# Peptides against a protein of PDB entry 4LZF: the designs that were tried, part 40

Target 1, 155 residues: chain A of PDB entry 4LZF
Amino acid sequence: GGRLVVFPNGTRKELSADGQTVKVMFFNGDVKHTMPDQRVIYYYAEAQTTHITYPDGMEVLQFPNNQTEKHFPDGRKEITFPDQTVKTLHPDGREESVLTDGTIIQLNPDGSKVIQFNTGQREIHTADFKRREYPDGTVKTVYSDGRQETQYPTG

## One batch from the design tools (peptide; aimed at target 1 Y42 A47 H51)

Design b2_p22_6_s4 (made by RFdiffusion4, then SolubleMPNN; from b2_p22_6, 12 letters changed)
Fold by OpenDDE base, seed 5:
Structure b2_p22_6_s4 (fold): chain B 155 residues (1-155), chain A 22 residues (1-22)
Amino acid sequence: as target 1 above (155 residues)
Amino acid sequence: SREEQIKKLREREKKNEEELAA
């Protein structure tokens, strides 16, 4: 049969009969479940936040505002915001945001920024220029010195 | 920040585990 251990501080530990599931109900309302697949589900009662830890080192945090964060073993983070925007933070410092409309915003470690619009247009921001690339091959560049250049498709 | 919040949550978890082990 299962076992229940009650600690002096009020923490309770429940062990399943098969010993594969452990549930700890902490005195402060937090709850920890250790599952047969070695997944650990921790619930922070005050913050109403769930933290799942996987055996491979993957971590998932679910916040009460519907934000979800995935922390990968390689240091990459994937944040799903309440508006369903997904932001990926790479270990090299690169950031990528995917908006719900399909727009992708990339922030590069060198400080450059690339916006890939859902229309197929792309905008590149560097220290030296802002460039808009159009699906037809037209490229418009505004340089930091104020010079503007339009490159027309060579078709 | 969210990162700071996560840190505090982890600290809370650690404290709970320490209390369980005591």
Scores: peptide ipSAE 0.474, ipTM 0.913, DockQ to the pose 0.928
OpenDDE base, seeds 1, 2, 3, 4: peptide ipSAE 0.473, 0.469, 0.470, 0.471; ipTM 0.912, 0.911, 0.912, 0.912

Design b2_p22_7 (made by RFdiffusion4)
Pose (drawn by RFdiffusion4):
Structure b2_p22_7 (pose): chain A 155 residues (1-155), chain P 22 residues (1-22)
Amino acid sequence: as target 1 above (155 residues)
Amino acid sequence: PATPADVATPATPALPARPADP
């Protein structure tokens, strides 16, 4: 029916009957679970933070302010902030944010960006211009040289 | 609408070192 082992230093280990699951309760209050599928779940008592390592290379952190960070094996990092904005950082430097109101912000490493407003408007920023596109088909552009352009709807 | 600021990325908090496994 399993075993409990208590070490001189105060660390406790609990093994399942099949030995597949191991729980370690460290003297300092940290808790580690090793699961049969080799997931490792570590709880940091003082920091009140959980770190989960998956066999496929994925790592997940849960912070006490309810922020979650996911690290994918390829280097992508996805952050869920407490407000539930999801921000994705790619290793090439691109950033994408999907806010709960529906706004999407795409930022390129060269500094250009595309913003998709929940209102249906779209904004493009490049080295040459800033552009706003409207649901009615109107396009407004401000160029680096200071000129401003309005493209009116066909209708 | 006004152009929004980019979503800030806070630094990931440092965590304490883990005790040695028994």

Design b2_p22_7_s1 (made by RFdiffusion4, then SolubleMPNN; from b2_p22_7, 8 letters changed)
Fold by OpenDDE base, seed 4:
Structure b2_p22_7_s1 (fold): chain B 155 residues (1-155), chain A 22 residues (1-22)
Amino acid sequence: as target 1 above (155 residues)
Amino acid sequence: PPVPADVPVPATPALPPAPPEP
């Protein structure tokens, strides 16, 4: 059978019969599960946050506001916001957000921003201009100096 | 009294990275 160890500080440790699963219930209400697959599930009671660590270096954070963060071994982070927007942070500094309406927002390491709207419109932000591309081929550019340019589709 | 070192203690919460504001 499993074993229960009760420590003087009020912490409890439950071991499965095979020893592959360990549950530690800390005196502060925190809970730590060590699983057979070597993942560690830590619940912070005060913060109401779950932190899962995997042996490959993957980490998953679950916050009380329903935000979830995945920290990949390659340094990539994926954040699922409460509104179900998914933001990916790449190790190269690129950021990509996918909104629930299908809009994609890309932040590039050079500081440029690209928005792919669900309407098929695309907006490009650079230090020099803001450009909107329309599905019909129209392109509107507003330059940093306030100049505006409209390029019409080549018929 | 100090709890013996062999007694499991809670992990210091890694400050949950403040959820990046959306």
Scores: peptide ipSAE 0.091, ipTM 0.644, DockQ to the pose 0.020
OpenDDE base, seeds 1, 2, 3, 5: peptide ipSAE 0.079, 0.087, 0.041, 0.035; ipTM 0.635, 0.652, 0.614, 0.639; seed 5 fails the geometry check

Design b2_p22_7_s2 (made by RFdiffusion4, then SolubleMPNN; from b2_p22_7, 11 letters changed)
Fold by OpenDDE base, seed 3:
Structure b2_p22_7_s2 (fold): chain B 155 residues (1-155), chain A 22 residues (1-22)
Amino acid sequence: as target 1 above (155 residues)
Amino acid sequence: LPEPAEVPVPATPELPPAPPEP
């Protein structure tokens, strides 16, 4: 059977019969699980937040507002917002947001922005222009100097 | 197993603030 240890401070430690699972219930209401796969699940009672650490350096944060963050060992972060938008922060400074409608918004380190609409249209923002690409091959460009160009698909 | 002489204490890392919604 499992073993229960009760400490003088009110903290309790439960060991599984095989010793592979450890549950610590702290006197402040926090809970720490050490799992057979070496992941550690820590629940912060006051913040109502779950923090999972993996042996490879992956971290997962689960917030009470239904936001989830994944911190990858490579420095990448993936945030799932309560609205189910997924934002990826890359180590190079690139950001990508995937909206629930399938629209993808990319922010590049140079300050350029690309929007891939679910309609198949694409919009590119640079310091010099805004460009809209249409599925038919039409391209409209508005330059920073106010010039406009329309390129039609070669029939 | 003898009771560990060390009494477990809660982790005190500052939780990163939940980032604001976009």
Scores: peptide ipSAE 0.083, ipTM 0.637, DockQ to the pose 0.018
OpenDDE base, seeds 1, 2, 4, 5: peptide ipSAE 0.081, 0.081, 0.077, 0.025; ipTM 0.631, 0.632, 0.637, 0.594

Design b2_p22_7_s3 (made by RFdiffusion4, then SolubleMPNN; from b2_p22_7, 9 letters changed)
Fold by OpenDDE base, seed 2:
Structure b2_p22_7_s3 (fold): chain B 155 residues (1-155), chain A 22 residues (1-22)
Amino acid sequence: as target 1 above (155 residues)
Amino acid sequence: METPAEVPVPETPALPAPPPEP
């Protein structure tokens, strides 16, 4: 049979009969499950957040707004926003966001930004300029000083 | 009696990452 332990602070601990599953019910309403696969599922009652920790160091956060975060053992993070935008944060400081329309936004560690639009247009932002590349080969550059250049594919 | 060191305590909740800047 399972075992129930009741602590002086009102926290309760349930042990399965096989000892492979542990359920802790905290006095604040939080719940911690330790599973036979060594996965730990923590539920924060006030925040309505679920935190899953895997034995390989993978972590999954599920927020009440339907945001999901995956924290990989290598330090990479993958965030799925409520609108289904996916943002990846790389250990090198690079960020990549994939929008639901297929637009990709890349933020580089140097502060430069690249936007690949679903239309095939690409926009490059640096400290010195903003450049837009069009599928026809036209390139428009706006420099930080306000100067503008247009390059035509036949010019 | 489990010692005070054996009493499980709640963890601190994580906050969601902010939305991407426009």
Scores: peptide ipSAE 0.192, ipTM 0.763, DockQ to the pose 0.018
OpenDDE base, seeds 1, 3, 4, 5: peptide ipSAE 0.187, 0.184, 0.184, 0.186; ipTM 0.755, 0.747, 0.759, 0.752

Design b2_p22_7_s4 (made by RFdiffusion4, then SolubleMPNN; from b2_p22_7, 8 letters changed)
Fold by OpenDDE base, seed 1:
Structure b2_p22_7_s4 (fold): chain B 155 residues (1-155), chain A 22 residues (1-22)
Amino acid sequence: as target 1 above (155 residues)
Amino acid sequence: MAEPADVPVPATPELPAPPPEP
């Protein structure tokens, strides 16, 4: 049969009969499940947040606002926002956001930014310029000195 | 001396990442 342990602080620990599942019910209402596959499912009662940790170092956070975060063992993070935007944070400091309209925003470690619009236009931001690339091959550059340049498609 | 039975304590919740700047 299962085993119940009651601690002086009011926390309860339930052990399955096989000992492979552990349920801790904390005095604050938090619940921790340790599964046979060594996943740990922690529920924060006040925050209404679920935190799953995997033996490989993967972590999954589920927030009450429908935000989900995945923390990969390599240090990458993938955040799904309530609006379904997906942001990836890379260990090198690169960030990529994919918007629901198909726009992709890349922030590079050097501080440059690239926006791939759903229209096929691309915008590049650097310290020295902003550049807009158009699907027809037109490129408009505005330099930090205020100079503007337009390159027309060679056709 | 029996080590005081490791009484489980609650963890601290993580906060959600801030939304991307518009």
Scores: peptide ipSAE 0.158, ipTM 0.725, DockQ to the pose 0.017
OpenDDE base, seeds 2, 3, 4, 5: peptide ipSAE 0.150, 0.146, 0.156, 0.154; ipTM 0.717, 0.705, 0.721, 0.723

Design b2_p22_8 (made by RFdiffusion4)
Pose (drawn by RFdiffusion4):
Structure b2_p22_8 (pose): chain A 155 residues (1-155), chain P 22 residues (1-22)
Amino acid sequence: as target 1 above (155 residues)
Amino acid sequence: SAAFVAERKAMIAANKAAQAAA
Protein backbone atom coordinates (compact mmCIF):
# COMPACT_ATOMS: atom_id res chain seq x y z
CA GLY A 1 0.00 0.00 0.00
CA GLY A 2 2.87 2.46 -0.38
CA ARG A 3 5.47 3.89 1.99
CA LEU A 4 6.24 7.03 3.94
CA VAL A 5 9.85 7.86 4.62
CA VAL A 6 10.93 10.55 7.09
CA PHE A 7 14.51 11.75 6.85
CA PRO A 8 16.56 13.22 9.76
CA ASN A 9 16.43 16.66 8.20
CA GLY A 10 12.62 16.61 8.28
CA THR A 11 12.02 15.96 4.59
CA ARG A 12 9.24 13.43 3.97
CA LYS A 13 8.80 11.14 0.97
CA GLU A 14 5.64 9.25 0.04
CA LEU A 15 5.76 6.50 -2.53
CA SER A 16 2.69 4.99 -4.22
CA ALA A 17 2.16 1.25 -4.00
CA ASP A 18 3.35 0.77 -7.57
CA GLY A 19 6.26 3.18 -6.93
CA GLN A 20 5.21 5.18 -9.98
CA THR A 21 4.28 8.37 -8.15
CA VAL A 22 6.60 10.00 -5.61
CA LYS A 23 5.71 12.95 -3.45
CA VAL A 24 8.44 14.81 -1.58
CA MET A 25 7.55 17.21 1.22
CA PHE A 26 10.71 19.18 1.98
CA PHE A 27 11.47 20.59 5.40
CA ASN A 28 10.98 24.09 4.10
CA GLY A 29 7.40 23.50 2.94
CA ASP A 30 8.15 22.91 -0.73
CA VAL A 31 6.30 20.01 -2.36
CA LYS A 32 7.46 17.96 -5.33
CA HIS A 33 5.41 15.37 -7.17
CA THR A 34 6.99 13.06 -9.73
CA MET A 35 4.34 11.40 -11.85
CA PRO A 36 4.47 8.06 -13.68
CA ASP A 37 4.76 9.77 -17.01
CA GLN A 38 7.77 11.70 -15.62
CA ARG A 39 6.08 15.12 -15.28
CA VAL A 40 7.60 16.92 -12.33
CA ILE A 41 5.45 19.35 -10.38
CA TYR A 42 7.24 21.60 -7.90
CA TYR A 43 5.54 23.89 -5.46
CA TYR A 44 7.59 26.68 -3.91
CA ALA A 45 6.03 27.37 -0.52
CA GLU A 46 7.45 30.82 0.24
CA ALA A 47 6.99 32.16 -3.28
CA GLN A 48 3.65 30.32 -3.63
CA THR A 49 4.64 29.38 -7.19
CA THR A 50 4.23 26.17 -9.14
CA HIS A 51 6.69 24.96 -11.76
CA ILE A 52 5.76 22.04 -13.92
CA THR A 53 8.27 20.32 -16.21
CA TYR A 54 6.92 18.04 -18.92
CA PRO A 55 8.86 15.24 -20.57
CA ASP A 56 8.54 16.87 -23.98
CA GLY A 57 10.55 19.91 -22.77
CA MET A 58 7.65 22.21 -22.02
CA GLU A 59 7.80 24.15 -18.76
CA VAL A 60 4.94 25.95 -17.09
CA LEU A 61 5.04 28.46 -14.27
CA GLN A 62 2.03 29.53 -12.22
CA PHE A 63 2.56 32.64 -10.16
CA PRO A 64 0.32 33.51 -7.19
CA ASN A 65 -1.09 36.58 -8.86
CA ASN A 66 -2.63 34.05 -11.29
CA GLN A 67 -0.10 34.82 -14.03
CA THR A 68 0.88 31.76 -16.08
CA GLU A 69 3.96 31.45 -18.24
CA LYS A 70 4.40 28.61 -20.72
CA HIS A 71 7.77 27.84 -22.26
CA PHE A 72 7.61 25.66 -25.33
CA PRO A 73 10.50 23.40 -26.34
CA ASP A 74 11.27 25.53 -29.40
CA GLY A 75 11.85 28.68 -27.31
CA ARG A 76 8.40 30.27 -27.59
CA LYS A 77 7.09 31.86 -24.45
CA GLU A 78 3.40 32.42 -23.83
CA ILE A 79 2.19 34.62 -20.97
CA THR A 80 -1.35 34.74 -19.67
CA PHE A 81 -1.62 37.83 -17.54
CA PRO A 82 -4.24 38.07 -14.78
CA ASP A 83 -6.52 40.07 -17.05
CA GLN A 84 -6.29 37.13 -19.51
CA THR A 85 -4.36 38.98 -22.18
CA VAL A 86 -2.24 36.37 -23.91
CA LYS A 87 1.20 37.57 -25.06
CA THR A 88 3.42 35.29 -27.14
CA LEU A 89 7.15 36.00 -27.47
CA HIS A 90 8.94 34.25 -30.33
CA PRO A 91 12.74 33.66 -30.21
CA ASP A 92 13.16 35.82 -33.35
CA GLY A 93 11.77 38.79 -31.41
CA ARG A 94 8.23 38.87 -32.79
CA GLU A 95 5.57 39.52 -30.17
CA GLU A 96 1.88 38.88 -30.52
CA SER A 97 -0.76 39.95 -27.99
CA VAL A 98 -4.33 38.73 -28.07
CA LEU A 99 -6.28 40.81 -25.63
CA THR A 100 -9.69 39.71 -24.27
CA ASP A 101 -11.57 42.60 -25.91
CA GLY A 102 -10.40 41.16 -29.23
CA THR A 103 -7.51 43.49 -30.07
CA ILE A 104 -4.49 41.84 -31.63
CA ILE A 105 -1.09 43.48 -31.64
CA GLN A 106 1.70 42.04 -33.77
CA LEU A 107 5.15 43.51 -33.23
CA ASN A 108 8.10 42.68 -35.48
CA PRO A 109 11.74 42.86 -34.37
CA ASP A 110 12.46 45.53 -36.99
CA GLY A 111 9.90 47.63 -35.09
CA SER A 112 7.06 47.40 -37.57
CA LYS A 113 3.63 46.48 -36.32
CA VAL A 114 0.14 45.51 -37.24
CA ILE A 115 -2.73 46.32 -34.87
CA GLN A 116 -6.11 44.74 -35.31
CA PHE A 117 -8.67 46.66 -33.26
CA ASN A 118 -11.77 44.93 -31.94
CA THR A 119 -13.65 47.74 -33.67
CA GLY A 120 -12.69 46.32 -37.07
CA GLN A 121 -10.04 48.87 -37.92
CA ARG A 122 -6.47 47.84 -38.78
CA GLU A 123 -3.34 49.85 -38.30
CA ILE A 124 0.01 49.20 -39.97
CA HIS A 125 3.23 50.90 -38.90
CA THR A 126 6.35 50.67 -41.14
CA ALA A 127 9.54 52.66 -41.64
CA ASP A 128 7.82 54.60 -44.42
CA PHE A 129 4.33 55.21 -43.02
CA LYS A 130 1.53 54.75 -40.53
CA ARG A 131 -1.65 53.49 -42.09
CA ARG A 132 -5.20 53.01 -40.85
CA GLU A 133 -7.72 50.90 -42.69
CA TYR A 134 -11.44 51.29 -41.95
CA PRO A 135 -14.38 48.87 -42.29
CA ASP A 136 -16.06 51.16 -44.80
CA GLY A 137 -13.06 50.75 -47.14
CA THR A 138 -11.42 54.08 -46.33
CA VAL A 139 -7.64 54.07 -46.02
CA LYS A 140 -5.76 56.88 -44.27
CA THR A 141 -1.94 57.08 -44.41
CA VAL A 142 0.67 59.42 -42.91
CA TYR A 143 4.07 59.15 -44.63
CA SER A 144 7.48 59.76 -43.08
CA ASP A 145 7.85 62.88 -45.18
CA GLY A 146 4.73 64.34 -43.49
CA ARG A 147 2.27 63.90 -46.36
CA GLN A 148 -1.17 62.55 -45.56
CA GLU A 149 -3.31 60.51 -47.90
CA THR A 150 -6.91 59.43 -47.88
CA GLN A 151 -8.06 56.71 -50.23
CA TYR A 152 -11.82 56.92 -50.49
CA PRO A 153 -14.08 53.87 -50.85
CA THR A 154 -15.02 52.88 -54.38
CA GLY A 155 -18.55 53.42 -53.18
CA SER P 1 2.50 43.53 -11.32
CA ALA P 2 5.76 42.90 -13.19
CA ALA P 3 7.74 43.79 -10.00
CA PHE P 4 5.72 41.20 -8.04
CA VAL P 5 6.41 38.45 -10.56
CA ALA P 6 10.14 39.45 -10.67
CA GLU P 7 10.31 39.17 -6.86
CA ARG P 8 8.73 35.67 -7.02
CA LYS P 9 11.23 34.64 -9.67
CA ALA P 10 14.12 35.94 -7.46
CA MET P 11 12.75 33.97 -4.52
CA ILE P 12 12.57 30.81 -6.60
CA ALA P 13 16.21 31.37 -7.82
CA ALA P 14 17.40 31.85 -4.27
CA ASN P 15 15.58 28.59 -3.22
CA LYS P 16 17.21 26.63 -6.06
CA ALA P 17 20.62 28.03 -5.23
CA ALA P 18 20.16 26.95 -1.57
CA GLN P 19 19.18 23.46 -2.71
CA ALA P 20 22.19 23.20 -5.08
CA ALA P 21 24.50 24.20 -2.20
CA ALA P 22 23.21 21.35 -0.12

Design b2_p22_8_s1 (made by RFdiffusion4, then SolubleMPNN; from b2_p22_8, 15 letters changed)
Fold by OpenDDE base, seed 3:
Structure b2_p22_8_s1 (fold): chain B 155 residues (1-155), chain A 22 residues (1-22)
Amino acid sequence: as target 1 above (155 residues)
Amino acid sequence: SEAEVEEARRKIEEQERREAAL
């Protein structure tokens, strides 16, 4: 059979019969589960937040507003917002946002930005210019000095 | 929200330390 330990402070510790599952119910309403696969699941009662830690160093945060954050062992973070936009933060400082309509926004460490529209158009922003690339091969560039250039598809 | 989680985690770790000393 399982074992129940009750501490003087009101905390309770439940051990499964096989000893592979441990549940700690703290006096403040927080709960810690240690699972057979070595996942540790924290539930914070006040914040209504779930925090899962994995043996490989992965962490998952689940917030009451339906936001989810994944913290990868390599330092990458993936945030799923309540609107289902997914933002990835890379260790090199690059950020990528995927919108629900399929638009992808990339922010580079050098301050440049690339927008890949769901229409197949692409827009590149640098310190020196904004460039729009069209699916037909037309490219329009607006330079910071106000000059404009249009390149037409060859062929 | 992340700061609240970190504070809550610190409270849990403090509680576990007290329980292990019992």
Scores: peptide ipSAE 0.057, ipTM 0.697, DockQ to the pose 0.165
OpenDDE base, seeds 1, 2, 4, 5: peptide ipSAE 0.026, 0.032, 0.052, 0.029; ipTM 0.634, 0.656, 0.688, 0.678

Design b2_p22_8_s2 (made by RFdiffusion4, then SolubleMPNN; from b2_p22_8, 18 letters changed)
Fold by OpenDDE base, seed 3:
Structure b2_p22_8_s2 (fold): chain B 155 residues (1-155), chain A 22 residues (1-22)
Amino acid sequence: as target 1 above (155 residues)
Amino acid sequence: SEEEIQQQKELIQEQEEKERAL
């Protein structure tokens, strides 16, 4: 059978019969679970937040507003917003957002921006120009000086 | 906030140290 230890401060510790699962229920309502796979699950009662730490260094945060954050060992962060938009923050400073309609927005460390629309159109923003690429191969460029160029598909 | 989570982690660590001393 499992063991239950009750401390004078009201904290409770539950040990599974195999000793592989430990549950600590703190007097403030916080809960810590140590699992057989060595993941540690913290529940913070005041913040209503769940924090999972994995043995490989991955961390998962679950907030009461349905936001989820994943912190990868390589320094990458993945944020799932309540609207189900997924934003990835890369260690090199690149950011990518995937919208629910399939649109992808990329922010590059050089300050350039790329939008891949769900229609197959692509837009590139730099300090020098904005460029729109169309599925038919047409490319329209508007330069910062106001000059405009249109390249037609070679066919 | 991430700061509130850090404060709660410190509180848990202090509680765990007290628990191990029992």
Scores: peptide ipSAE 0.034, ipTM 0.690, DockQ to the pose 0.141
OpenDDE base, seeds 1, 2, 4, 5: peptide ipSAE 0.031, 0.032, 0.033, 0.030; ipTM 0.683, 0.685, 0.687, 0.691; seed 5 fails the geometry check

Design b2_p22_8_s3 (made by RFdiffusion4, then SolubleMPNN; from b2_p22_8, 17 letters changed)
Fold by OpenDDE base, seed 5:
Structure b2_p22_8_s3 (fold): chain B 155 residues (1-155), chain A 22 residues (1-22)
Amino acid sequence: as target 1 above (155 residues)
Amino acid sequence: SEEEVKKAKEIIEEQKKKEEEL
């Protein structure tokens, strides 16, 4: 059979008969569950948050507002917001957001921003200009000095 | 909200520390 250990502080530790599953129920309502596959499932009662850690260093956080965060071993983070927007934070400082409408927003380490619209239009923001690229090859640029330029597709 | 997530992360770090002390 399994084993139950009860600590003086009220914490309980349950061990499976095979020793592969360990469940710790803390006195505050937190739960730590170690599974046979070596994943550890934490439940933090006050935060109402589930935290799963994997042997490879992957971590998954599930918040009470339905936000989910994945922390990859390489330092990348993927955040799924309650609205189902997915934001990826790269180790190089690049950020990418994928909106539910298919719009992709990229923030680059140099401070530039690229928006890929679901219409096929692309907008590029730099310190010097905002540029809109159209599917027909037309490019409109608004410079920081207020100058505007339109480049028409070469026929 | 973003504040709720921030607060949750703070609580988790505080609880982890307490659980290590137990």
Scores: peptide ipSAE 0.129, ipTM 0.752, DockQ to the pose 0.882
OpenDDE base, seeds 1, 2, 3, 4: peptide ipSAE 0.115, 0.123, 0.118, 0.117; ipTM 0.743, 0.748, 0.746, 0.745

Design b2_p22_8_s4 (made by RFdiffusion4, then SolubleMPNN; from b2_p22_8, 16 letters changed)
Fold by OpenDDE base, seed 1:
Structure b2_p22_8_s4 (fold): chain B 155 residues (1-155), chain A 22 residues (1-22)
Amino acid sequence: as target 1 above (155 residues)
Amino acid sequence: SDAEVQQALQKIAEQEKRLAEE
């Protein structure tokens, strides 16, 4: 019931008996596998990269260095690096990185940066200042002009 | 890596077009 078609260029196309699975093996080693669930799995031989496309527009890239990228239909991208850091790129330009130790780094579209340390301390970088917030409520600000201010918690 | 993927995607698209013509 299944069939194999061999094209003159060396490309091979395998069809399942039900026609729901199609595997194209291109002459260059690339592979396109169409699954019954309508996902398409591309293997790029030269890049050794796997690319899965889903019918809802989701895409997943798997690189040979174990990096994984998820491209969501809304334009959001999620990158899992080999060290397991996860970086999210939002459509509005905001970027968030979650480190394995729990530290969160946020880059905002306005250029500001926020670091939420796993210790509970927070550091805020803007064009005008760098600010360190401590768990006890103490806030230390270093302004771009070199001025420094310490705000103590109200007890 | 992204550039490599884009090149690969282009190659696939070209091959798919050729396959459709055969």
Scores: peptide ipSAE 0.035, ipTM 0.651, DockQ to the pose 0.204
OpenDDE base, seeds 2, 3, 4, 5: peptide ipSAE 0.017, 0.024, 0.034, 0.032; ipTM 0.495, 0.634, 0.643, 0.639; seed 5 fails the geometry check

## One batch from the design tools (peptide; aimed at target 1 K13 V40)

Design b2_p23_3 (made by RFdiffusion4)
Pose (drawn by RFdiffusion4):
Structure b2_p23_3 (pose): chain A 155 residues (1-155), chain P 23 residues (1-23)
Amino acid sequence: as target 1 above (155 residues)
Amino acid sequence: ERLEENQREREEDQELWEELEEE
């Protein structure tokens, strides 16, 4: 039916009957679970933070302010902030934020960006210009040289 | 590196479980 082991330093280990699941309760209050599929779940008592390592290389951190950070094996990092904005950082430097109101912000490492507003408007920033596109088909552009352009809808 | 460390710890856990079953 399993075992409990108590070490002189106060650390306790609990093994399942099949030995597949191991739970370690460290003297400092940290808790580690090793699962049969080799997932490792570590709870940091003082920091109140959970770190989960998956066999496929994925790592997940849960912070006490309810922020979650996911690290994918390829280097991608995905952050869910407490407000539930999801921000994805790519190793090449691109950043994409999907806010709960529906706004999407795409940032390129060269500094250019595309913003998709929940209102249906779209904004593009490049080295040459800032552009705003409207649902009615109107396009407004401000160029680096200071000129401003309005492209009116066909209709 | 972390997956290798976890594997070493898993091996040690399995050895410990076998030793306890022998008792």

Design b2_p23_3_s1 (made by RFdiffusion4, then SolubleMPNN; from b2_p23_3, 11 letters changed)
Fold by OpenDDE base, seed 4:
Structure b2_p23_3_s1 (fold): chain B 155 residues (1-155), chain A 23 residues (1-23)
Amino acid sequence: as target 1 above (155 residues)
Amino acid sequence: SKLEEIAKEIAEDQELFAELKAE
């Protein structure tokens, strides 16, 4: 059958009969649960945080404030904020945030920023200008020197 | 990322677990 080991410090270790599940209940209230699929579920009592590690290197963190972080094996990180905004951090330094209203904010490694509004408008921020693209094809550019340009749609 | 916020606790638990495995 299963085994329960109780250590002098109060830590407890439960082993399933098949040995596929191991649950360590630390004296401090933390829990480490190794599952048959080799994922490990950590619960940190003080932080009230759940930390799941997968055999492929993926990690999932769940914080008490309802923030969730996924750390992918490729180095990508996906953060779901309490407000349900999802931010993806790419290994190349690119960041993408998807807001609950559908707005997408992209920060590029070159420092440029692109906002795709839920209205279909797109705004591009560079060192040299801010540009607003409208669904009708109109493009308005405000350059850093204060110059403004409007490009009208073709057709 | 907030992983760093719990890094100490993670490390402590891992050390503790390692000690248990050594017993």
Scores: peptide ipSAE 0.048, ipTM 0.703, DockQ to the pose 0.080
OpenDDE base, seeds 1, 2, 3, 5: peptide ipSAE 0.033, 0.042, 0.038, 0.046; ipTM 0.620, 0.696, 0.685, 0.700

Design b2_p23_3_s2 (made by RFdiffusion4, then SolubleMPNN; from b2_p23_3, 12 letters changed)
Fold by OpenDDE base, seed 2:
Structure b2_p23_3_s2 (fold): chain B 155 residues (1-155), chain A 23 residues (1-23)
Amino acid sequence: as target 1 above (155 residues)
Amino acid sequence: SRLAENQEEIARDQALFAQLKAE
């Protein structure tokens, strides 16, 4: 059968009969599960947050507001917000947000920003200009010095 | 204790979460 150990501080440790599952209930309400697949599930009672660690170095955080964060072994982080927007933080400093309507927002390490709208329009922000590209080939640029340039499609 | 280490990890994760909400 399973084994229950009760510590003097109120912490409890439950061992499954097969010894493959360990549940620790800490005195502060935190809970730690060690699973047969070697993943560790930690529940923080005060924060109501679940933290899962995998043997390959993958980590998953689940927050009470339904936000989920994945921390990949390569240093990449993927955040799913409550509104289902997905933000990816890359090791090179690039950030990419994918909105539910299909819009993609990219923040580059040099500070530039690219927005790919679901309509096919694209907006590029740099230190020197803001540029709007339209599906028909029209390109409108507003420079930081106030100059404006419109390039019309050849046709 | 692992609990203390976990509390520090929670604090870091909460700080990251707060930063992400501000963006």
Scores: peptide ipSAE 0.028, ipTM 0.588, DockQ to the pose 0.023
OpenDDE base, seeds 1, 3, 4, 5: peptide ipSAE 0.024, 0.023, 0.022, 0.026; ipTM 0.552, 0.623, 0.595, 0.579; seed 1 fails the geometry check

Design b2_p23_3_s3 (made by RFdiffusion4, then SolubleMPNN; from b2_p23_3, 12 letters changed)
Fold by OpenDDE base, seed 3:
Structure b2_p23_3_s3 (fold): chain B 155 residues (1-155), chain A 23 residues (1-23)
Amino acid sequence: as target 1 above (155 residues)
Amino acid sequence: DKLEEIRKEIEEDKRLFAELKAE
């Protein structure tokens, strides 16, 4: 069967019968789970934060305000905010936010910005222009010098 | 930095656990 060890300082250690799961409940309220798949789950009582580490190097943080952060082995980070917006930070500096209404906002390393609206419209911001693309193929461009151009769909 | 604080807590817990196993 399973095994429970209680230490004089109040720390408790639980071992599964097969020895593949270990749970340590520290005297300070922290908890460490070692799982059969080598995943390690930490709970830090004071911060009320859960930290999961995976064998491949991925880490997951769950904060008391309902924010979740995933740190991928390739350096990418994914943040799920309390409002359920998901922001991805790429190693090359690109940032992408997916809003709950379906809008996608992309910030590129060169300073350009792309907004994909839930309506199917797309807006592109560069140093030289702002461009709006419509589902019917119409494209409207406002250049930094004040010129405006409309391109109509072919056919 | 939240991650750095957590790393410190992890290391402390590892130390405490190692001490318990040695007893």
Scores: peptide ipSAE 0.056, ipTM 0.687, DockQ to the pose 0.107
OpenDDE base, seeds 1, 2, 4, 5: peptide ipSAE 0.029, 0.056, 0.052, 0.051; ipTM 0.624, 0.689, 0.684, 0.688; seed 2 fails the geometry check

Design b2_p23_3_s4 (made by RFdiffusion4, then SolubleMPNN; from b2_p23_3, 10 letters changed)
Fold by OpenDDE base, seed 4:
Structure b2_p23_3_s4 (fold): chain B 155 residues (1-155), chain A 23 residues (1-23)
Amino acid sequence: as target 1 above (155 residues)
Amino acid sequence: SRLEENEKEREEFKALFEKLKAE
């Protein structure tokens, strides 16, 4: 059979008969589950936040506002916001956000920003200019010095 | 933007979580 240990502070520890499942119910309402697959599930009662750690180093955070964060062993972080926007933080410093409407926003390590609109238009932001690329091949550039340039499609 | 609003909320929750982990 299983085992229940009750500590003087009110913390309870439940062990399965095989010892592979451990549930700790802390006095403050926090809960820790150690599962047979070696994942550990933390529930922080005050924050209403769930934190899952996996043996491979992956971590999953679930916040009460429905935000979810995945921390991958390779260093990537994937954040799913309540509105279902997904932001990926790459180890190299690149960030990519995918909006529900299909818009993709990329922040590059060099500080440049690229927006791929769902319309097929693309906007590039650098220290020196903002550039809008249109599906027809037209490119409009506004430089930091105020100069504007339009490049028309060839062919 | 919607993204900026979400980022703000994320930082608030992140700060709270880190506080809990530090206990």
Scores: peptide ipSAE 0.019, ipTM 0.548, DockQ to the pose 0.024
OpenDDE base, seeds 1, 2, 3, 5: peptide ipSAE 0.020, 0.019, 0.018, 0.018; ipTM 0.551, 0.538, 0.546, 0.543; seeds 1, 2 fail the geometry check

Design b2_p23_4 (made by RFdiffusion4)
Pose (drawn by RFdiffusion4):
Structure b2_p23_4 (pose): chain A 155 residues (1-155), chain P 23 residues (1-23)
Amino acid sequence: as target 1 above (155 residues)
Amino acid sequence: SKTVHFATAAEEAAFLAAEAAAA
């Protein structure tokens, strides 16, 4: 029915009966679980942070302010802030934010962006212009040279 | 039932080496 091992330094180790799950309670209050499927869950006592490593290469961090960060094997990083905004950082430098109100912000490494407002409007920023598109079909554009253009709806 | 063992210093050293390698 499993084992408990106590080391001279105060670290404790608990093994399951089948030896598949190991729990280590370090002298400093940190706790590590190794699961049968080889997931490793590490709890940092002082920082009150959890770090989970998955066999597929994925890593997850849970911070005490309820922020979660997910690192995918390909290099993508997804952050869930406490407010539940989800921000995705791609290795190429693109950033995408999906806010809870429904706004989406897409930022390109060249600095261009597309903003999708929860109100149904869409805003595009490029080197040449800033453009706003409206649900009624109206398009308003401000060009780098200072000109402003309004494209009226067909109707 | 669960068994309890109090490890020697040699066993502690081997355990810490294994933990370092798993890091």

